# Peptides against a protein of PDB entry 5Z08, part 45

Target 1, 168 residues: chain A of PDB entry 5Z08
Amino acid sequence: RQKDEWAKKTSSLMKQLDWFIGEHLGAMLAAEELGGPVVGELMEIDPDDLSAGFNAHGKLKKATSQPDLDRRQRRIDDIWGPQDEQGQAHKRKRGADEALAASAEMRDLIEQLMNKLVEAGGDNSATYVEIPRESAAARFLVRSKVAMFHPNDARRLRLVDFGRDLDD
Target 2, 222 residues: chain B of PDB entry 5Z08
Amino acid sequence: GLPRLIDAIEEASKIPAKRRQTPIKPTIEKLTTHLYTHGASPDSLLRLADLLTLRNHLDQASLAAITRNLYPSSTVSDEVVLRFIGALGHGQLKPTLALQALFLRWLVMVYHLLENPGVLGQVYGVLFDLLDTAAIRPQLCHLLALVTRRKHVRPFRIQAILTLSRQTGGDPNLTGLLRVFKNYYPEIIVGDATKGRASAFKHPDPQWRQHLDEIQQRRSEA

## One batch from the design tools (peptide; made by RFdiffusion4, then SolubleMPNN)

Design b1_p11_2_s2 (from b1_p11_2, 5 letters changed)
Fold by OpenDDE base, seed 5:
Structure b1_p11_2_s2 (fold): chain B 168 residues (1-168), chain C 222 residues (1-222), chain A 11 residues (1-11)
Amino acid sequence: as target 1 above (168 residues)
Amino acid sequence: as target 2 above (222 residues)
Amino acid sequence: SLLAKTLLNAL
């Protein structure tokens, strides 16, 4: 009974998460990857700083080159900017594609993190997923305190095991 | 008339209070009395907006008194709106946060008199990015609640409100704004952030509204 | 969802 309720709750939760990722979070993550606002942090982001992206701790990097600024800002404006009429279809498509890609990255990362947690059988050292890059998805999970980087290796990410703190 | 009172205050605003030959307070009282009785024309509103938003030597009590009596006799231009929006935020050249809160309150109370309500929608990002500023947040959320359209309800803004709501322990103004967002996207997962008390964004001053309506009616009869 | 709740609690 309790396991089945937990399984149903978990399934409902996963569906809601998947929906949230697809409908909302993917676009936010795509915007962040493109130098948009940080998902969930109101930082005074200078437009120039936006182009630099975020560091391994989810902090804004300093913008290095001016040319990348205009390109990223346009992509942000393409995703989030005012919908002015004509150039919109290709921009909307590109923004949608970036949001879909970010959604896919987030889903895949969550799946890998969950799978590693299950496979580790309680060994916290075995719960780390190797990430190819610091993505908006990875940063989001860390800022969200859902995941943690390995203290010595920012390429290794694990889920925070909230369940253990309840059983201890 | 009102222009001459503004002229005198503009000149006095250039001079530190200790160096003024004449007290400005009687002139401010005449100005506020005139504004209360007749309101301000669009031209006078622009001049008063500059006096209120630009750094000068007027005392905070005088600036607040002018703002509290800033009844438009007509419409409010985009230029006047943009002066007040441009005065928001942090900085040594910016008005005090207390005065900024009065400006935001004023914009809420005159929102129906804007020549182009869309101007606030154009600066929506600027307004939204100030939500972390606790001193202006109540009035800012109220203004945003009026201004928000579907185009402004973006995932990053939803998340920003959610995060800020948690950081603030569930500020009822943020909860109110999030409810406005949810009206455009009912599917927004807000979790416990919406279970709290939300601001109803009632008119800040019903007496001020009534007096504004009386000033506006006198114009329609002339 | 626990994950959404965890994500929401963690956010």
Scores: peptide ipSAE 0.016, ipTM 0.273, DockQ to the pose 0.093; fails the geometry check
Fold by OpenDDE base, seed 3:
Structure b1_p11_2_s2 (fold): chain B 168 residues (1-168), chain C 222 residues (1-222), chain A 11 residues (1-11)
Amino acid sequence: as target 1 above (168 residues)
Amino acid sequence: as target 2 above (222 residues)
Amino acid sequence: SLLAKTLLNAL
């Protein structure tokens, strides 16, 4: 009974998470990847701070270098100026494709992190997933205190085991 | 059961408080206790939405108490959503702005239970045009933050938020909504309007959410 | 899960 309730609750939450990733989070993650605002509580990111990225602790780096004006940043007029209906459709499609890609990356990363946590059998050293890059998805999970980087290797990410503090 | 409590309140709502033979408060307390324990079915939600949104003789404290305990036991239909949206704004037949703020808060808290979340996207313009109403703006910005899609982010709406933000001295909720807009078009330079303090649009009531989850779980086991 | 709750609270 309790296991089945937990399984149903987990399934419901996973469906809600999947929906949330697809409907909201994917677009926000894609935006962050494109030099947009950081997803989550750190809404006080100066656009200049976005170029600095996050440190291994998921905190904004102080912009030490000139903001690399992401060549993708455009003025409002360049984005919403009278573009032919085809150009707007192509931009909408590209933005949708980027949001879908970010959603897929987030789903895959969560799955890998969960699988490694289960496989590790309580060995915290075995719970790390190797990430090819510091993605917006990885940064989001760290900022949310859901995941953490390895102290000495920002390419290694693991879930924070919230359950262990309850069994001790 | 819940239907009989609703029947009694519907009948009492037709009569001014001074002309009622019996106090309605004990029946409202039974209703709110029942809603807290079991939630409301889709049919009961629709009836309660009509009681909350249509002009009647119920007092504001009773309407607020019902709204605060309006836990769905299941999904929320488009019809229920549209009743609450239709109750927004100014007018003699509209609920008070304080009650409208509770409705918007409720919609935020039950957003994940909507049968069709797209229904709010269809009425996006109606919601957006109410941003000038200060009394409902905090909850309205939060709801819009959930509802906003790329198709809703238009130059005229960005300019409207920027203008309203200047007029309000940089309302944190408007700054938060503008940041949500920028999430869909990060390449858009919106100037200093995003540098101010912004609302994070956190869940309005974590305890209410936890209790909703418990009600939803009991139904999945039955 | 605590994870989904934390994600939903961080959002």
Scores: peptide ipSAE 0.015, ipTM 0.253, DockQ to the pose 0.127; fails the geometry check
Fold by OpenDDE base, seed 4:
Structure b1_p11_2_s2 (fold): chain B 168 residues (1-168), chain C 222 residues (1-222), chain A 11 residues (1-11)
Amino acid sequence: as target 1 above (168 residues)
Amino acid sequence: as target 2 above (222 residues)
Amino acid sequence: SLLAKTLLNAL
């Protein structure tokens, strides 16, 4: 009974995660890869930066003109901004393709990380996945505190095993 | 007595130095001498914490001199602790980072006199989030090393220390704090971050400790 | 962990 309820809850959570990746997170990750805002950076915004308020377009008025942020924001506006007619179809298709690619990368990365955690049988040294690049997906999982990089090798990523602290 | 000296300094703190009729330095010297000889009662300690942490017209040298002589004659209340914690971080209304470092050093040195050591555990997040501030990091890591319990050692804080350790080129204070974390969870993969030189978090001022003990003993005999 | 096994079986 409890195991079946746990399996049902886990299945429900995975479906919700898959839905969230496909509907929301993939697009945000694609925006980050294309030089958009960092997913979840709004939580690391200094209260003073928050106090600077949002511009009329919902953008945080960063007092520091980081030229890279302006370039990033232009790229977001190019991807998600009001679509001017001629570039729209190619930009929409590219944005959709990038969102699908980011969603696929996130799903694959989560799967690999989970597989390695199970295969390791409790050996934390064996839980690392080799990642080809520091993707927005990898960075998101680390910022979300779901994954950790190897201290000496940024190409090695592992899940944080939250379950061990519950069984003790 | 000490209350009258505090009254005079509180009134002087409301007035810009250029508009004071009398120099405050002689009164600060009397205060610091009194604190060195007798320590501060809980009530006096709270008033001094407000003088040190709230924006006023006292000069940095005077504030630092008071902090260096801030010997408790008794216990340190939660309210006093929270005044110093509330003064930490960035902001125009907050004390200088140099003074904040002295406050953190003071909290380390009086940790054994806290009425409720658990109060620092309740504000653990506030302290931990300041680790990126290089100017206070040594004293902050020392305080966190004293305060850290198993409940504070979370995966996200482990990762934050590891990330910050890489960004700082392996700050020995962060390495020391990470070793404290590893004592609660030996299975934490810290890699080479713990192989480096770590701070031992030795007492910041042995002479100050000895003098504090003498002040505390005189009160237990009275 | 049991969670990781259950998550893998749900993927």
Scores: peptide ipSAE 0.015, ipTM 0.267, DockQ to the pose 0.086
Fold by OpenDDE base, seed 2:
Structure b1_p11_2_s2 (fold): chain B 168 residues (1-168), chain C 222 residues (1-222), chain A 11 residues (1-11)
Amino acid sequence: as target 1 above (168 residues)
Amino acid sequence: as target 2 above (222 residues)
Amino acid sequence: SLLAKTLLNAL
């Protein structure tokens, strides 16, 4: 009974997570990977400021005419910009594909992290997933304090075990 | 009926305003009138939550009008709650902070209709981490004041509120939240941060509450 | 995103 309720709750939460990843997070992660705003960093990015592009530090540059920033901003605008008719369909498709790819990467990373946590059976040393790169997904999980890097190896990521603090 | 109005708005939401063959405003007005008169079923609430929280081509005034008339005719599911919580924070895909403030206000006003109020307790950390966002802080503190339980009152959160209270010059909403924390742990040394004027977290719209109660009563009689 | 943090903290 309690296990079944937990399983149902977990399943419901996983469905909601999957929905959130697909509908919201994937596209934000894709924007971050493309040099857009950092997902979940409190950059007061006014939507109007998003149109101005981001500097190398992820801060909104004032509209200085640097052509390479225009390309990154165009990519964000291509993902998220207003739907002008003909040329935007291809850009939207590419942006959608990048959002789908980011969603898939996030789902896979979460799945790996959860699987390792379950497999480790309480051994924190065995809970690390090796990540090929510091993706927006990985950074997001760390910033969210859901995951942490290994203190000596930034290629190793694990879930924060919140459950252990509940049993004490 | 309400489902057909939602269908029409969902289809219109996929199309930029400049490319719509028909103005959406009359359909929004019909929707809001229907919501005001009858409320929204759980299924309709979920669909409306998606319309409000997902990026689409609806204008901010329409989204705000729907939110202001989002009377539940029954309970509010965890799924609906989580749609609104998911829409909070900064980001290009997020609704405007003004709309997020309306969502938080709505959650406060419908808190007593939640199927599982504990769902907000599960997302407590997320809500708490948004306290630095000034535009939503008043409603967020009110919601947190309702949601806070002893398990949520942790030393790091106490310190975070104290720090933020100092940084904001003693925001009355933060002072109100600190008082809620102090109710669980009277020994919390809050210093001068609690001596200031605190928000009482009164119901944000008594007329809206009264109208909600009338909608809820009509359903219990049917 | 706070929601992913929420969902993961809720998991």
Scores: peptide ipSAE 0.016, ipTM 0.259, DockQ to the pose 0.132; fails the geometry check

Design b1_p11_2_s3 (from b1_p11_2, 6 letters changed)
Fold by OpenDDE base, seed 3:
Structure b1_p11_2_s3 (fold): chain B 168 residues (1-168), chain C 222 residues (1-222), chain A 11 residues (1-11)
Amino acid sequence: as target 1 above (168 residues)
Amino acid sequence: as target 2 above (222 residues)
Amino acid sequence: DLLSRTLLEAL
């Protein structure tokens, strides 16, 4: 009974999370990846706002020297190009595509993190997912205190196990 | 009820322990038991915040016991938050640093119940300027890790944490806070200061959280 | 953060 209620609650929460990722978080994550506001500062980012570009206060100075600037950050320069009318429809589509991609990345990351937590059987060292990059999704989960980086390796991310102290 | 217990403690708090006609400990125990069972209403929470933060004749053990059982039954108002923030730092009228650490821990644990979480963002500077105080730094860094937004991540604060991290030999809480800053500004070159162990800022007390959730749930059903 | 709240409420 309690397991079934937990499973139903978990399923409901996963559906709500999936909805939230799709409707809100994906666009916000895409905005963050595009050098916009950090997720949670702007509650409603219209995908259309992603296409308009962020104002000068969102422009973080490109630190020139770190080579592993994610492919999405390189596309910022393409989004900031002159807004011709034909460019707006393409920009809206691109903004929607970036929101979808960010949503997919967040979903995949959550799934990997959850799977590793289950597979680890209580070994905290085995709960780490290797992330190819420090994505907006990864940063968001860490900032939200849902995940944490490995103390010595920022390429390794795990869920914060809130439940372990309940079973001991 | 809780208001009468608070009344009795407020009156006792005005009198030095040696001059009290009756021991206050039994009343504190009744209060903490009541708080554990039912939590504190917003009004009671404000009164308790004043008892905890204002200079009075209550002993440190009693103040700590109240703080450890300070379960909100509802939301936490801006006024309550500001009482605890105002109690931080050095001063003859301020609570002990040990008690301040408990207040910061409490704020971390009730952060999700704040009526306006933005209130902590408004006092961000006050909190940040206390990072040099070693006794409260662990809990302070944890609270700042929750409160920090892009607007707070300024070059001077980045440099301040980096400097303090070097001076402290790489305090893991400062390293953790720098990682939070880096989440807002990935380009922050945190240098060697972030190569060390960082605090994960886990929930300080999972059992306290669970019990809080039970108290909060009973209110939603009423 | 709303999501931290939602996730904290959800967890």
Scores: peptide ipSAE 0.013, ipTM 0.275, DockQ to the pose 0.092
Fold by OpenDDE base, seed 1:
Structure b1_p11_2_s3 (fold): chain B 168 residues (1-168), chain C 222 residues (1-222), chain A 11 residues (1-11)
Amino acid sequence: as target 1 above (168 residues)
Amino acid sequence: as target 2 above (222 residues)
Amino acid sequence: DLLSRTLLEAL
């Protein structure tokens, strides 16, 4: 009975986390990866806002009518982006694709971290996941005190084992 | 002479401090005094680069003291440069980030003495990918500002530095590096963050430079 | 479970 209730609660929490990643966190992580604000400083980022880009202070450029600021970001995209006429539809699609990519990276990272924790069987040295880069997802988990880097290797990330603090 | 001092320090570096029969500090002080007075030959520089970059039992204060007195008496070889570049980044076998910042500062200060300045251009990607490491970023941006050529200014690197500049709230060192990129591609719009104070990448230690020049002059007279 | 709760409480 208690194990089944625990499994149901875990499943419910994982579904809620997956929803939160897809609906909110993915866009915020994508914004951080695109050089927007750190996740948690801006709670609501529309994927459409990712396409508008961020100002130099990491604040969302409001799609306000000021034609001159939009011309400057357009110029970088016009110089280095594909010049094809489908550019606006491609920008919105790119913002959505970045949010989806960030969501997928966060889900994969959480899954790897949880799997390593389960596989380690109490050996803290075996709980580390090797991360290819310091992603917005990895940074978010560390800032949230959910994960920690290895003290001598920032490529190794593990979940904080909150269960040990209850047995002491 | 300098080789014998290096020999003694190399042997001591293999032994934990608690197991050494003699304190190493007096030998480090003799080494740093010798380096300050005479500089290091290319052969001595390579040996010292290995002592500084490879994991050993020397304390951080001793390593920092050697690095601060690492005056080349001649040129700096590609091999010496590559030892210091190989020591950069995160890892258990790598030097501390504080020591890595001193290595980058040293490379900036001796850049004009490199036998082949192009070697840093070959490892440009390795250096650029470390810009996210806040502890070494100031010195890394300065080194990259010296090394950057048109071939290195690529769209993905422009985007990466713009992204990182926004994430850091407009780090003056990143703004300075973006200004260097803009010299090759004037079309790069460094956003309103450029209204911030960009680093001018001034020489990090004018006194160290003057003393280096004095050591280099003695070689030309011999 | 505690991790998922702490993640959700930290979020």
Scores: peptide ipSAE 0.008, ipTM 0.289, DockQ to the pose 0.034; fails the geometry check
Fold by OpenDDE base, seed 5:
Structure b1_p11_2_s3 (fold): chain B 168 residues (1-168), chain C 222 residues (1-222), chain A 11 residues (1-11)
Amino acid sequence: as target 1 above (168 residues)
Amino acid sequence: as target 2 above (222 residues)
Amino acid sequence: DLLSRTLLEAL
């Protein structure tokens, strides 16, 4: 009974997390990756805002002609392409694709972190996931105090084991 | 005048709110209105700094309201600066971290009015050692960005920022401060943790700045 | 922040 209730609660929370990642967090992470505001500074980012890009100060660019070099390689055509309806559609699509990519990266990272925590069986040394890069997702988890880097290796990330601190 | 308002608030600050014969809020409102209109003289600033930084029975909202209206009518003395710096960090006798963040923001906004900007450079170590305190870090990094000179950029501080940046998941304020350090030593290797966005350290409140400039200008014309 | 809390509550 208690295990089943826990499993149901966990499943519900995971669904809510997945929804939150897809509907809100992905766009904010994408904005951070594009040099926009850090996640938590701006609570609502429209994917359309991602398409407009951000200036070096992380403010939304108004549709003015000067493409700041987004950190994610915009094709020259996406930067300098005509601001016609097709160019706007391509920009919107790209903003959506960036949000989807950020959502996928966050989901994958959480999954890996959780799997490693389960596999480690309480060995904190075995809970580290190797990350290929310091992503907005990884940074967000660390800022949120949900994850921590290995003290000597910034390529290794683990979940903070909150359960252990309750049993000790 | 302003001194009499400060006197009344000082006396009220010694007494718990529940034991006050009269509500202090109307006097705080008069004080903040006066400060907004005329600013504070150096002497008044010192007295207000003591009210803001020393433990008393004033509520946090009143302290925050005074801080938000703490317009200098002239210069800011070293003594006033040191009161605010001394109030930073953890401790039962220190102001709340929220109020400390407002003090740091205030110091950023009045930096150009300091009688001796070098005073902040003398306490640079004290400020730098507080970078681990997340609640004040944004304003602290901004202040340090203004204060930092070549003499402050030391290997141990570079390493401390790099370490703290990793531990914080690349806090943009730390990245911004590290960029300031890199202006003095271009050879500083910024690790992957610093590849994130850096804070631009823009003026925290342009309207407050404009109003300060108006107060300062009225004094130059009198 | 609210996001951090939500994430912590969801994990």
Scores: peptide ipSAE 0.013, ipTM 0.379, DockQ to the pose 0.047
Fold by OpenDDE base, seed 2:
Structure b1_p11_2_s3 (fold): chain B 168 residues (1-168), chain C 222 residues (1-222), chain A 11 residues (1-11)
Amino acid sequence: as target 1 above (168 residues)
Amino acid sequence: as target 2 above (222 residues)
Amino acid sequence: DLLSRTLLEAL
């Protein structure tokens, strides 16, 4: 009974988190990846703003400047593509695609972190996920005090286990 | 005048809100209106710094309102600066971290009016050691960005900010401060911790600055 | 941060 209620509550929270990632957090993470505001400094980011990109101070660039898309390890060819008139619709689509990609990265990272926490069975050393890069998603989780980096290896990330502090 | 308003608030600050015969809010509003119009003299500024930094029975909203209207009519003394610095950190006798953040913001906004800007450089260690306090870190990094000189950029502080930057997932304020350090020592290997966005440390309130300039100009004409 | 709290409550 209590396990079933906990499972239902966890499932409900995961659905709410998934919604939040898709509707709000993904665009903010994409903005941070593009050199925009840090997540939490700007609560509402239009995907169209993502297409315009951000200056070195994290202010929205005027729509005429190509977003400095280099930060997502995009191939040089995707950066220097022709600026044709069909390019504005492609730019909006690109902003939306960046938000979707950021949402997917955050979901995947959370899933990996949770899975490792469950698999570790209380071994803190086994709770680390290896991350390919310091993403906006990873930084956000660390800033939020939800995750922490390994002290000696910034490629290893784990959830902060708040439950252990209750059993001690 | 301003001294009489401060006298009334000082007396009221000694008494718990529930035991006051008269509401203090109207007197606070008169004070903040006066400060907005005329600014605070050095003597009044010191008295207000004591009201803001010392434990008393004033409510947080009143303290915040005074701080937001704390326009100096002239210079800011070392004594006033040291009152605000002494109020920083954790402790039962310290102001709330929210109020401390307002004090740091105020120091940033009045930095150009300090009688001796070097006083902040003398307490640099005290300020730097508070960087782990997340609630005040944004304003603290901004103040440190103004205060930092070559003599303050030491190996242990470079390592401390790099470590804290990793632990915070690349806080842009720490990245901004680390860029200031790098201006003095270009050879500092900032690694991936500085590839992130850095704070530009822009003026926190342009309207407040403009109004301060108007108050300062009126005094120079008198 | 409200976002951090919401995430902490959702995790």
Scores: peptide ipSAE 0.013, ipTM 0.372, DockQ to the pose 0.049

